# Ledger of designs, part 122: peptides against a protein of PDB entry 8BZL

Target 1, 228 residues: chain A of PDB entry 8BZL
Amino acid sequence: SYDRAITVFSPDGHLFQVEYAQEAVKKGSTAVGVRGRDIVVLGVEKKSVAKLQDERTVRKICALDDNVCMAFAGLTADARIVINRARVECQSHRLTVEDPVTVEYITRYIASLKQRYTQSNGRRPFGISALIVGFDFDGTPRLYQTDPSGTYHAWKANAIGRGAKSVREFLEKNYTDEAIETDDLTIKLVIKALLEVVQSGGKNIELAVMRRDQSLKILNPEEIEKYV
Target 2, 242 residues: chain B of PDB entry 8BZL
Amino acid sequence: SRRYDSRTTIFSPEGRLYQVEYAMEAIGHAGTCLGILANDGVLLAAERRNIHKLLDEVFFSEKIYKLNEDMACSVAGITSDANVLTNELRLIAQRYLLQYQEPIPCEQLVTALCDIKQAYTQFGGKRPFGVSLLYIGWDKHYGFQLYQSDPSGNYGGWKATCIGNNSAAAVSMLKQDYKEGEMTLKSALALAIKVLNKTMDVSKLSAEKVEIATLTRENGKTVIRVLKQKEVEQLIKKHEEE

## One batch from the design tools (peptide; made by RFdiffusion4, then SolubleMPNN)

Design b1_p15_7_s3 (from b1_p15_7, 6 letters changed)
Fold by OpenDDE base, seed 1:
Structure b1_p15_7_s3 (fold): chain B 228 residues (1-228), chain C 242 residues (1-242), chain A 15 residues (1-15)
Amino acid sequence: as target 1 above (228 residues)
Amino acid sequence: as target 2 above (242 residues)
Amino acid sequence: SAAERREARAERLFE
């Protein structure tokens, strides 16, 4: 049945549906992640919330657990599925292993989930990339990125979505040990990186900060403006 | 691009899901549904298109469905798909109630259905649902709520929104006239009539062509009420006099 | 235009 063979190899060895899912990611608004010394920061381009829309229901950054956060780019509905499964896994891990997940572990779980959707007949790939940040139980800050293929890597800094190329180019030039020497400098770096692609300054940026042994903090617009 | 139009769960080379987009297009031809959140309640207003005199079943509410004691929805799109989804919503709500001995939070019900919708966009051999929904409800967590969902499985909370025919124009009007923090249910009803009068493809708005439901709280209980035709007539008359 | 409305709907699928 033609309806079952969604992701197949082309004659030249390409998985077109995976590649096209990556194009779907590029339609998403930009997200950036930076690992500092004792901080991880996620920044996202805030899509202009429609005047009558409830801002509570428009979230591009979400907690997976107390020690892990995720930003995504691409299909919002697909992201919700991934987020929910990841949250369940985080809780399951706490119950079974009696420790929170490592950032690598949950990233690998998400990556494996995505990969299965590239190989299973009758399923299309997830149209999302994700930046996953957090702290391991030993206090080590981590940043991972995953794509529709299920590939994942650890990063010092990375970006996803429509402006990712420009943001990455900025980060490649400006990510130094000095630039992340303090928490404030790390936050500033993320903001500066996003400002490469975001118009109208700090009003269109959402920032999430996780410090060592602290809960996720979403910065309010006033807090963001202090760094601009 | 056309090659990818026929398969329901395939990305185009540009990363688009055309069947989902086409489902949304189909909804654009459906009757208009409005939702407005007020401080003291929430309402749905829907266009009634099929007034057939030979219909034996006087459906008091063709497009507005009670989901549970605390929630209702309105549908725009394929009627058969809508029936399936509204039934599923009721089942989800009841299963939750049985499991937790409390009513399902509004957003959780919406998300549960949205996950189903999403699945129909990702699993082969299925087509997207050709339905958008407006949800109104009350729960102890967020009080009065209005949600919109589409065939993709996306949803959002709204102060006011519209689905179906001329929805874009309706939303624009709502943006102009909706006063945040000052909206009473009475003013919301008036606004609904105003918007419907301008967006419905009828020369004159009549009570027979409009269904309105309100959700309020009385004595710590949710009350879902479908307005009587006479009440709708009065609202229309009032609007015409202004 | 109908085309613009279609594109606007498509954009709403992505974040």
Scores: peptide ipSAE 0.305, ipTM 0.780, DockQ to the pose 0.751; fails the geometry check
Fold by OpenDDE base, seed 4:
Structure b1_p15_7_s3 (fold): chain B 228 residues (1-228), chain C 242 residues (1-242), chain A 15 residues (1-15)
Amino acid sequence: as target 1 above (228 residues)
Amino acid sequence: as target 2 above (242 residues)
Amino acid sequence: SAAERREARAERLFE
């Protein structure tokens, strides 16, 4: 069966395991990324953390380096592997090139990693998509998306996971130069976009903000409520 | 060759990893393991199912394993897989200690094993480990800690949790009775007995059917202690009197 | 139900 072969093309040219990995991504919690003028914002749907779970160990948004962060949708364990490899590459780049990675560079690295796992009979694809945001050394804000195939593109705004379609439709209608004119408006746009699929407002949203020449900031629930 | 494809964990058309899910199902039939974090310590409580009269070695702990001086774990699932994973945990911890001249942080040890577990779900010719683990430990970074990991290589930190048979019911009870910020090791032990008494498929809870280990700090050192049968009997008796 | 438990387990794999 072609469906069970990891690296075999179907007669119609499909890579079924890659397509099925994309279906795995749709089971993940929604993540949203928006590029503002001088800000990048990631928002994720918080699944109801079990009352007895330590929130410290549940991070959907992670730093790859000081200038780059990532949100993901799909298999959490797969994401950890990708994150760790990306972090190592970021540090290696600093050592060898003596500069931080560009957001495009690290995205391409992750994409290449994913692609290799689609072409080896001994490996299944990664069941994750990622939104990668940050600043290049010149201060330019960037947003990229990667999928299980290893394809990547630059975006102004995008979403991944179970609610991605609805969120993208919202962003297509509401992403304007006016809507991102200020940092606060950009944050509001992300929150409004997430509220299309997330119930009960700010309590179920995690937001990360990166401004030019600043570290990643995770907003607390009280800070999020100010934008609602 | 087609043979490697048939033994590889692959995605279903719906994006599911059924072999991982089936491994998790198998764990649901294993003996119950509980973990509870307290302010002054952390504990593991595990169901002992294999009480065979002909077993020569009364393994003081069948399901609870000391990993190093600062960490222990309990296992639910395939015993052979558990032995491999617990050995790997010990090796990872030892290599770290030798390299850095300090104990491995708890979460780092858990993560290292979880990366191995994940690899067995992604690489061809391998099957998922049919084991979930609870980890208890202490380190200088986060103090007392409780973690859970599953066959997928996913993990999380917990204040209290359960794996194995009737784990959902146990977790529900823990959610009801766990008092955040006020949990002492003494109260945690009492809670463990209460939950096990209700979740184990036995008519009467006995000390021979329960293993309990505590991890505490004494004089700046971690102490991992498996409770004696008499101590467990006293805990059970106290619960019956309440 | 057994089916519900399986679905709940499956959901825990994803984030």
Scores: peptide ipSAE 0.267, ipTM 0.816, DockQ to the pose 0.750; fails the geometry check
Fold by OpenDDE base, seed 5:
Structure b1_p15_7_s3 (fold): chain B 228 residues (1-228), chain C 242 residues (1-242), chain A 15 residues (1-15)
Amino acid sequence: as target 1 above (228 residues)
Amino acid sequence: as target 2 above (242 residues)
Amino acid sequence: SAAERREARAERLFE
């Protein structure tokens, strides 16, 4: 029966399905986002691709639009749904408003989508958190986080997934204006943060960089090693 | 055994809407929000629990939302639900303005949202919003106003009230100290600090943990102002000296 | 404790 409410309040006021979705996020690989002065950087833990897996198929960092990128932690299948809807909204916004979305706008869209899945009958929450980064039209770098509940906030730096606690603790200690003074320093900060939880160094890290007025660049392993 | 209906909008045999009650229970664990109506203004004061160093400080207020030029609200409960409701409030207010070329009366905005909340308690396949709101506003009909709404869709006007954690104790304190007809905004601010200091589960009240907004009328215009941290610090210091 | 973890999770949901 599709008529069963999946996400209901417990007697003590908890939304267990949302809480469990948050636990699903913690099972995901670690993602980190850092906002620099004129750069935004996403880093993700690469799970060891089985020798026979096509590396091209496991992307944890995806573009939503030319000015917005997203990393996620949690259920990959759920992420695909969110990504696709977000991409459609980005395109729709371009068509209807004749401007790209702001990072806040698309974050709010995603957040609202997630929230609806916490309140709609027959639907479970999305088992994903997302880091959404990009540039607004004024060239301001932005970083947002969303969780399964549909809550979103702007961050200077944040992490999600399995190692998020350790990475956040590192970022809380090391995120300073000096640490993000240059693009290279910002990238180094992300790498160092990920190395708190990633084993076997730079080979297990995927990094995406978006600079002001530039397209998303995914760094290759050789480029990453230069920052280590 | 945690027994609750798998269906969100059904009466119990006793005639209770358990999902609404459970939503209200959830709100009881949320940060404290209070509102006080004064003769010369109205204020919201809210507990700020989430102080993270890595948050982008560009957000002026976490719990206090400007709805339009004449109204603001504070929220207690599920943040994501609050975001949806505050957005809806803004849309309702904007649609009214567009249709009638005048600001929506405060009570009408509150009622419109309450109807939505109520619908989420009556129509199958929806859960109640886990949010209570305090509304402050000014309109030409009733002047300064303070309203409270809950997950059921019920609302009421108040001279002073509180929602969230320790709200019952806060309301009791407000009842004791609120002087009808003599409440200035200045005295209301002092009262807010006094109540928060006793209601918040903190050893010491600090300005970083308190958000305060005031709504006043200046030169025939509504002014909604979030107090700066320094202003809140001064209020706290003044309270500590009395 | 499991209860503390639930409370901590709940705190993330609630303002």
Scores: peptide ipSAE 0.040, ipTM 0.527, DockQ to the pose 0.026

Design b1_p15_7_s3 (from b1_p15_7, 6 letters changed)
Fold by OpenDDE base, seed 2:
Parts: sequence; structure tokens; C-alpha cells
Structure b1_p15_7_s3 (fold): chain B 228 residues (1-228), chain C 242 residues (1-242), chain A 15 residues (1-15)
Amino acid sequence: as target 1 above (228 residues)
Amino acid sequence: as target 2 above (242 residues)
Amino acid sequence: SAAERREARAERLFE
């Protein structure tokens, strides 16, 4: 029987495969997202790229559309599947509704996809969490997080991956209206948060910034060092 | 627990996919395959195993496959799985060509197959493919390219890399000797022989045990060439003289 | 060690 349920309830009501997928997420490098006033920032721990590896092919932050980007933690191959489906949906939405997706809409789509893989026979959960950031058409910055279960929530700031606990603790203490008063301060907050878990300073951080009515910008290492 | 070892698409309590890891372990027992990117070309070098006197004239490379006019790959792992995947690569490339009237970009072909591989790690009733691939290619977007993919459906671009038996040692040697920005195809060929000589479990490297293919651009066209045995012999001889 | 190599391979699956 090829159609055996993989994700089943335990006697105590747990979905162990979902919980174990969450453990897979914790094996991923840390990602952090912060919503500012007119900016959204994603920061990721840069995994040491092998000396002979092309950095172009190692990306933890990707655009889903012009107004939405995503960082993930967990299984890279799983992430690619989710990203591709999300991109297709973003384009489909533009064609059918004649407007770009809201950040909530695409998050809900991704969450629904993940949830289906927790309930479908012969499918395991996705081993990824995602931070989804962007701007709605009205110019409102948004940050969402989703996990392997298909749950999602809106956040002011959040983190995923191996160092997420420490980063979240930092953000809980340091996320204030004053700390996000400017774009630069918001970026600094993300960097400081990542530095709680990243060794060797700014060289091991990748940052993406999206401002209102602007495309996703990946900061170069020199730009990052200015904030350190 | 042994229970997680037998099911193909289940996370361990630690979040591991053991069947994927075991597929990768199986690849470690396969013959060595190398890929090296140069400024003026890219190459694959593969260990040829199973030289039997009764084999009919091997007109075709055992481990290196032409995918289309602009791409080739080498395979380490289960031969039957390799045949399925290489055929799928060819089909994907042809469908793209038919649909868009242009060759598929190298990375897109790699990712298309990687999505298939990933599916076999996530959907029940399937096992992971016990195959890693090295891809060489040229396209108008990025020029010469080298990619590696594994059973998980993960992939990466590389300047030089190795899969199969003793791959870790080979990668270490490549890291030491690969000169970024200064690598010619000629120097890459020499490096390939050097690394294979040290990593292959053979007493003496011979041309019969090595397959090499180069991908170059000539007159605005991609040329994929499998080196003749005599050419490989010359490369080996040159290495022995150094 | 073989164990270390397995762990290293496992870690490569995650980002």
C-alpha cells in the first residue's frame, strides 16, 4: 500500500511528523525579519560557502514577486518547491485579479500548501519555515511567518532557524518604536539581532531590504559593514 | 530507531531524512566524477569501471552523457537510476526547445530535474534516486557553467567539484590547486588527471579507466567532445613527467 | 570519520 498516511496523530494528539519537520527547520541557518515604518528587512546567517562554490547559487532570500520576498530555514530543496509555486501564484493573481498579491494572500497560499502536505496520504510535511515580507498595494509593510504545519501569523519582528530563540529574545527586548524610527535604525536592529548568533561579524550576514515602491535590494558586504 | 530507516519519506525525531542520507552514502561507493570550470571551457572526468574483455566495443561513454547541444552530465550512483534521470533531462531539454524555440538555460534544466528528485524524497511510495550528477554547459546568460546535484534535489554551481568515491579528498585537492580566474581548459585537464591519479583506487592511472569530456565554444557554437583514449594517455604521460 | 562525513552530508541539506 503506497498510500500510507505519513503524518498521523499520536495517541496524545501530536503530529510527530510536523514536529520533526520543525526540528528540520532548526537545522537551518538563522533568518530574521523586521518590519519598520516604511521598510521591511530580512537578514540571514550566511552559511560558509565552500571555496569553490558559486555564491550565486546559494540564496536564502528570494523574491516571490516585485512586492514580496521570502527567507527560509530548513530543507533547501523543499524551499525551492514552495518558492516556485508561490511565484506561479503571484503571476496568476496578477493575470486574474489584475493586482499584485497582498503579503497576507501569498502567505496564506503558502500556508495552505504546507497544510495540505500534512494531511495528504503519501506526503511528508515541508521541512521549512519562512519569513515573508513585502508591501501591500496600499503601501503597508508586512511581515509574516509560516511553519511546516501550515500555520501563519503576522509579526513585527521574528526569527527562524537554529539561532531563532536567541534572536527572538533580543528582538523582544530591543524592538521599540524608537528602534525602528528610521530605515537605518531598522537595518541596524536586524544586524544587531543576527550578531547574537552569527560569528565573525558582518561578513557572515546577508541582508535584504525592501522599501515602499522599491524593488528588493540585497546589500553588499560593504554596505552591511557600515551598520556594524 | 530502525523504524525511520525503512520508510522513504519520513523525518526522524531530529529532523533528518535518513533515506536521502543513505542514498548519498550509496553514491560514495560509485566511481569518481570530477568537474572543472575553466575560462575557456568546462570539463568532466569520470572513472571508468567494469572494463571487461567481453564488453562489446564501448562506442559510448559509460558515465558521461550528452543532454543537448549545449550541455552534458556525468553520473555517480545507481546505473538504472542514472539512465532514467539522464533520459528525463533530455526530454526536458527537448520540450523546452520545442516550446520556446531556444535551448533551455543550464540552471533551468538542472532545477527541473532537481524538482523531480525532491519529489521522490517527499512523496510516499517512492525512494530517493541513488544518483548525484555533475552538469556542464554553456548558455548566453552565464557562459560556461558547472553544477552538482544530489538525491535530495539540492544543487549548486561550482568552479570545481567531485562526486563519488573519495570525493572529499578530491575536493580538498581541488581547493588547493584550483587557481581562480587563471584556469585554462588545458590546466583544468592537467588538474583533473592529477586529482584522479590520487583519488582513484587504482595502482596506476590508465587511459582505459578514465573518461573525459570537454565543452568549448567554437565559432559561436558549443562543442562537446569526448577525448580519445590517445589524448587521455598523453595527459597521463604528461602528468607522470612532472 | 565516516560518521563525520555523514553528518556533514546531512548538514548540506539544510539552509
Scores: peptide ipSAE 0.210, ipTM 0.676, DockQ to the pose 0.733; fails the geometry check

Design b1_p15_7_s4 (from b1_p15_7, 7 letters changed)
Fold by OpenDDE base, seed 1:
Structure b1_p15_7_s4 (fold): chain B 228 residues (1-228), chain C 242 residues (1-242), chain A 15 residues (1-15)
Amino acid sequence: as target 1 above (228 residues)
Amino acid sequence: as target 2 above (242 residues)
Amino acid sequence: SAAARAAARAEALYE
């Protein structure tokens, strides 16, 4: 009987499996999201891709739809499950509602999925946090974060993973209207934030940029170096 | 911390899934499997541990399984778990073919199985599969491909990799000797023998202890071939001469 | 070391 993954309340009111799932997130590499004026930027710490590994199969930043992108920290396999379900929902929404999802909608969907896995007696929580960025149909840039509990909030800027605390501290000090006045400045802010925790400089950073009415663009290392 | 070691789908206080880690550790004791991607093909090389004289010769491939016409895999870990997963791979591939009237893309097949593996790490009352797999395949999207998956449901594409016993040492050797962009199937076979010779705790590598399969394209068709013992002997001999 | 291998395997599960 005790071998079942049961998320139960402790005597002091804690959901230990949810808290431990949050610890799993901290084992993930750092991801940062920043909402600019007309841009959303995701940056992630690249794990040193083994020389023989196909880079195509190592992705911390994934498109959920044309207007939504997600970065995650935590269990890679768990993230894949969440991403796949989110993608299906995005497509389903387009078919049923005839409009793309709002960033909030898909975030809420993901959050609800995570939450359900905290209440099921036969399931453990997802060991992932996610930064979800994109544009609503009205052109408004959005950034959301969700955690293993299913809690989500909208942010101007945030970070998840092992270096999240340091990155957040940096963002709290440096996120100003002036710092996000232009797309380039916004990108620069993300890079600077990641450099607080990334030891080997710009080569170990992956950046995804989504501008208003534009598709997701993953910056190449040369493009990233221009902002350093 | 030890209280969480026995629970299959529960996070430790540190956010670890110990049963998944232990499954991976168990795989480290399994026979070595290598995969190498070349420009003109892809290969699997696996250690054969059970050489019983009473085994019916029909078991030409103990560790290498054909999945469909375009894919094969090698397994390191619990044999019973491997059988279940390889059968599932075949079923997934067949269902896809029937539904879409085309072969399943390699990565999609790998992902489908990885989702199953992941589920066994998340759903209560289930233990992780004690199996890692190497996948070789060809599809029209990416050509020749090599993938590795583990008990967590994580997977990745590789130019060359190793699972099972002494896998870390093997991977290190592959990193040193793998020449990107210049790897022919012939050179890949030679590299496989070289790595196996060093990875297997046997003083002398014998063809009886090694299974090798190659996947190539001939006249627009995928050809999966298990090398004959004589062919493996020749490869070993060539290596010894060098 | 066995401990180092265990740690590396643990880290491989997380991104």
Scores: peptide ipSAE 0.311, ipTM 0.788, DockQ to the pose 0.757
Fold by OpenDDE base, seed 3:
Structure b1_p15_7_s4 (fold): chain B 228 residues (1-228), chain C 242 residues (1-242), chain A 15 residues (1-15)
Amino acid sequence: as target 1 above (228 residues)
Amino acid sequence: as target 2 above (242 residues)
Amino acid sequence: SAAARAAARAEALYE
């Protein structure tokens, strides 16, 4: 059947393996990204970790470089491959160009990687979407999303994963210039957006904040509760 | 047979490349893109389908890509495939510029990409690109030019053409209304709006759903300009009054 | 319908 074939076109012009990879992303926990004026914020739903599992091993937010971080939804193992390649590219760029990557550059790299896995018969698509945030060298905050197809776009705000629809609907209603006027308001917007789908409040949310000219900061639960 | 439909770059018993045909079918689901050649310029008009409030303001058109100072293209098909091909076009153009210290001729750039597309239809382990492109450009050899390429690696020069959704109907309309030798850029813009209004599955054409770029020559330089929303609105309004 | 879902997915993939 065409739907089971490794990334071939169906008679009606569909790439079912890519579409199914997008469905795989929806099985992932929700991630949200918001671009503020001088801040970028990533929020993720904490998956219930087994009581005996080390919480440190479950990271949905990772740094790609000092100026770029990524949240993902979908297959964790696939994400590791993408993250590692992206990190290598960030380092390579620093060595060859003597500047850090732009957020768009590294997003395009990741997108191209994903696209190649949709075109080779020997490979399945990556089952991940990613929100990539950071600052360009000129201090401009950026937010990008990429999906299993290798498509990418710049966003003011977006969400991926199982609760993405509800979160996006919230953001469409509530993302205004006034809502992101300050760093704190931007953080609050992300938390409120996640609370649309996350049960039990701030305890099940992980937040990462990158401010202009600052390193990535992961907020602790106490810091998150101050915004709820 | 179904067996050959699932294999990339293999002929069926009947000599058909089904994966290429299916890639072309996929393009039929993409937004409409038009190209029209005029005496004093060339234009691309593309349907914008993805209007999302949370999208960042793209300074550049979503469907129209500048390739170099003398060429631009529009795409119909899989967005990720389009991004890869447009990047490749830019790289080819830059490599040529570095090697020869002059801009690549329009047809040579188109041909170079078409060779890549063709390779993806012939070599095993790869699927065809699900993308058709319209190219507009100017060079000293042929002046203003419009080209179309498809997943097979075929290309052709055109006076006016269309790719994507309802492309056949659009081409038919262009054949009826295109006046050879008398087409100004102004008349071409009007024609583009007329065709899009009929081919887009919308009750009313809005400026938010249309991207238009023009390529002209001013003072011996190529100028590629994306029309502002207000300009597109004016074109639509003018069409509605006619 | 499965067709409607397929169309919606395709719309997300194609430009």
Scores: peptide ipSAE 0.066, ipTM 0.753, DockQ to the pose 0.027
Fold by OpenDDE base, seed 2:
Structure b1_p15_7_s4 (fold): chain B 228 residues (1-228), chain C 242 residues (1-242), chain A 15 residues (1-15)
Amino acid sequence: as target 1 above (228 residues)
Amino acid sequence: as target 2 above (242 residues)
Amino acid sequence: SAAARAAARAEALYE
């Protein structure tokens, strides 16, 4: 059965389905990640939750393991698949290698998964980008980004989603050693960056922080307002 | 462009999955299904359209399916697709029970099916399921629960929601009348009738055109009950008197 | 409008 190749090269050498998947990412709400000295911070624009919707089921930030967290932009259902596979891999790694994954390892795993879906017949690319943050076993904070193509890079700070350009421009101007000197300053930097694209201040921001040897902490709205 | 409309689910130049969107559009033409979460239970209310006098077996529930002892669902969309998905839900629930010797948590069952739905949006040679589902259930983790899933494989928990015909209008009405923290099953039933009366494309609401199921806890056991026609008639009558 | 409904449905797919 000729499984029609979904992702093929155009005459000019473009993978249109990958490019279009990147457009799907731009339809997602903004997410930002910042690596501090001893902290990693994820901030996301809260999607307007319908009045009768359970907020528990609307999560843009998730833990992959005790030492790794991820935020995404793009297709929610696609993200769930990636998250689940990443979680399984994290657990498998613990069982086989007897150590938690490095942030790079799990990023590479996710990237490889995405890449396969750009080359496999009968599969469309994942319509998501992800910011992956965490700590390696040696206590080094890490931030990585993946896109629909399966590329990944390490970042000091980055953003994905509809407001990513504006947020990145802000971070390029304001990310300095002084701006991340303390955990609080790092958190403040993330909030300020998100406020470039989020209209209603701290109420529309979800913030997660991970410190060395600590679990992911999602800040409540009151905690966020202290930094605004 | 028509090229993205007629083939396997692929991205449009704008990053849209039109086949998924079209599946969702198809659901909009299906009969209305409501779900309402209460403090002491959860309910599904669904429009019954196929009242053929010549039907040999009047199945008490055309649109509401018992999944296991702790969960039920209602469907809006393509009937054949719904049958496949409801059967799969039952199988997943039974396999879990067999493997772990405990009932599957509600959200896990929903997620398992949603992963299947998502796969049908990503893998070639498949079309999205033209079905949205409302799930009601109870588990020891979260108690009474209401979920909604769509053809994309996306899902969410809800206090009250609607799928199918005039779902947007129904949701608006639910938002207006749903009292958070004060919703009893009795009040939820009344609200369901109120919303259906306004959103169903019928001149007069009758018990023959409405299916209602409630999920409650009695003596540490989940009880799923489809209301009898007489009970539904009483609810309609009470609404008309108000 | 049908277009508005379509847009709303499309937006619901993305987070």
Scores: peptide ipSAE 0.270, ipTM 0.703, DockQ to the pose 0.764

Design b1_p15_7_s4 (from b1_p15_7, 7 letters changed)
Fold by OpenDDE base, seed 5:
Structure b1_p15_7_s4 (fold): chain B 228 residues (1-228), chain C 242 residues (1-242), chain A 15 residues (1-15)
Amino acid sequence: as target 1 above (228 residues)
Amino acid sequence: as target 2 above (242 residues)
Amino acid sequence: SAAARAAARAEALYE
């Protein structure tokens, strides 16, 4: 019956489908986000691409707008849906409000979307966590995380995916004002954090950097190697 | 029969809505939230469980939300559900203000949300919100007010109440120590600390684990203030010295 | 423990 609620409470008060969606996130490769002083950095673990696979088609980091980008962990197909809706909302906001979204705004939008899929009939939760980074109009760098439940928080640094625990532990120890004093140090922090879980060094890391009033920049492997 | 456990809006043969009950069970596992009404104000005190070093400090309160200039709420239950409901409260309050050019009365705001909660228990294909709320507010009709609502859409006004973990024990303590007609905000704060100290599953109450907001009236305006950590520390210290 | 992690995740769902 299509009328059957997919996400229901267990007798002990758990939403199993949401919890299982969280497990789906853990199957994803690791993503890390760090907020610096005037920079936001996303780093992701690269999956081994099949020899004949076009590397351009697998993006774990995407722009939502000129001032906001997102990395995700979990179901890639689910991520596409979320990304597309977020992009539409960013454009809609620019048209209706005549100002880019704040990072919080778009995070809340995504979070609300996810939450609705935990409460709507015939819908399963999104198997996606996301790190959303960017700059508000006032130039403040922001980092948010959202999970399949629709919960979201602002972070100085965070990680999602299979290696998230180890990366977070590293960041908890090493995230200091000194460690993010410069853009380069911030980037280095992200790389070091990812190296806790990524094998074979910089070749398996993708880094995206957004600086104040600048577009998203994906670092090439050579640029990454300079920081290792 | 487990058959009724999986359907959100169907009565059991005994007339029970199991999904609502299960939502309430979920709330029982959430952090403790207290509300206390005083003669000169009202307060919310909430347990802060999520202390992460990497959280951005911009969030002064995790569990206490300002709804408008005259109302705030605290939540126990599913965080994402709470965010949806608190946003809805803000929207309802704002729409009322725009329509009537006056703040929404406290009880009306509570009722409006409760109708939404109830709908999620009655309309097919929706699950209940796994959230209970405490509302504090002031309006010209009833002055300082404290309300509680649950996943069923039921609500009530309270002089003091508790939701979340160990709520029953907390309510019992509040009943014992609450002095009707003599409760000052200062005494209410002390009572909140006393109850939290006993209800929270921690060996020692610390200021980092407690959020407190007060709602008062100053010069004919409502003031909602989240206590600073130092203020909470002082309250805890005072309690320990008694 | 896996159970502790599960509990922590479940707890993360709740405010």
Scores: peptide ipSAE 0.058, ipTM 0.535, DockQ to the pose 0.025; fails the geometry check

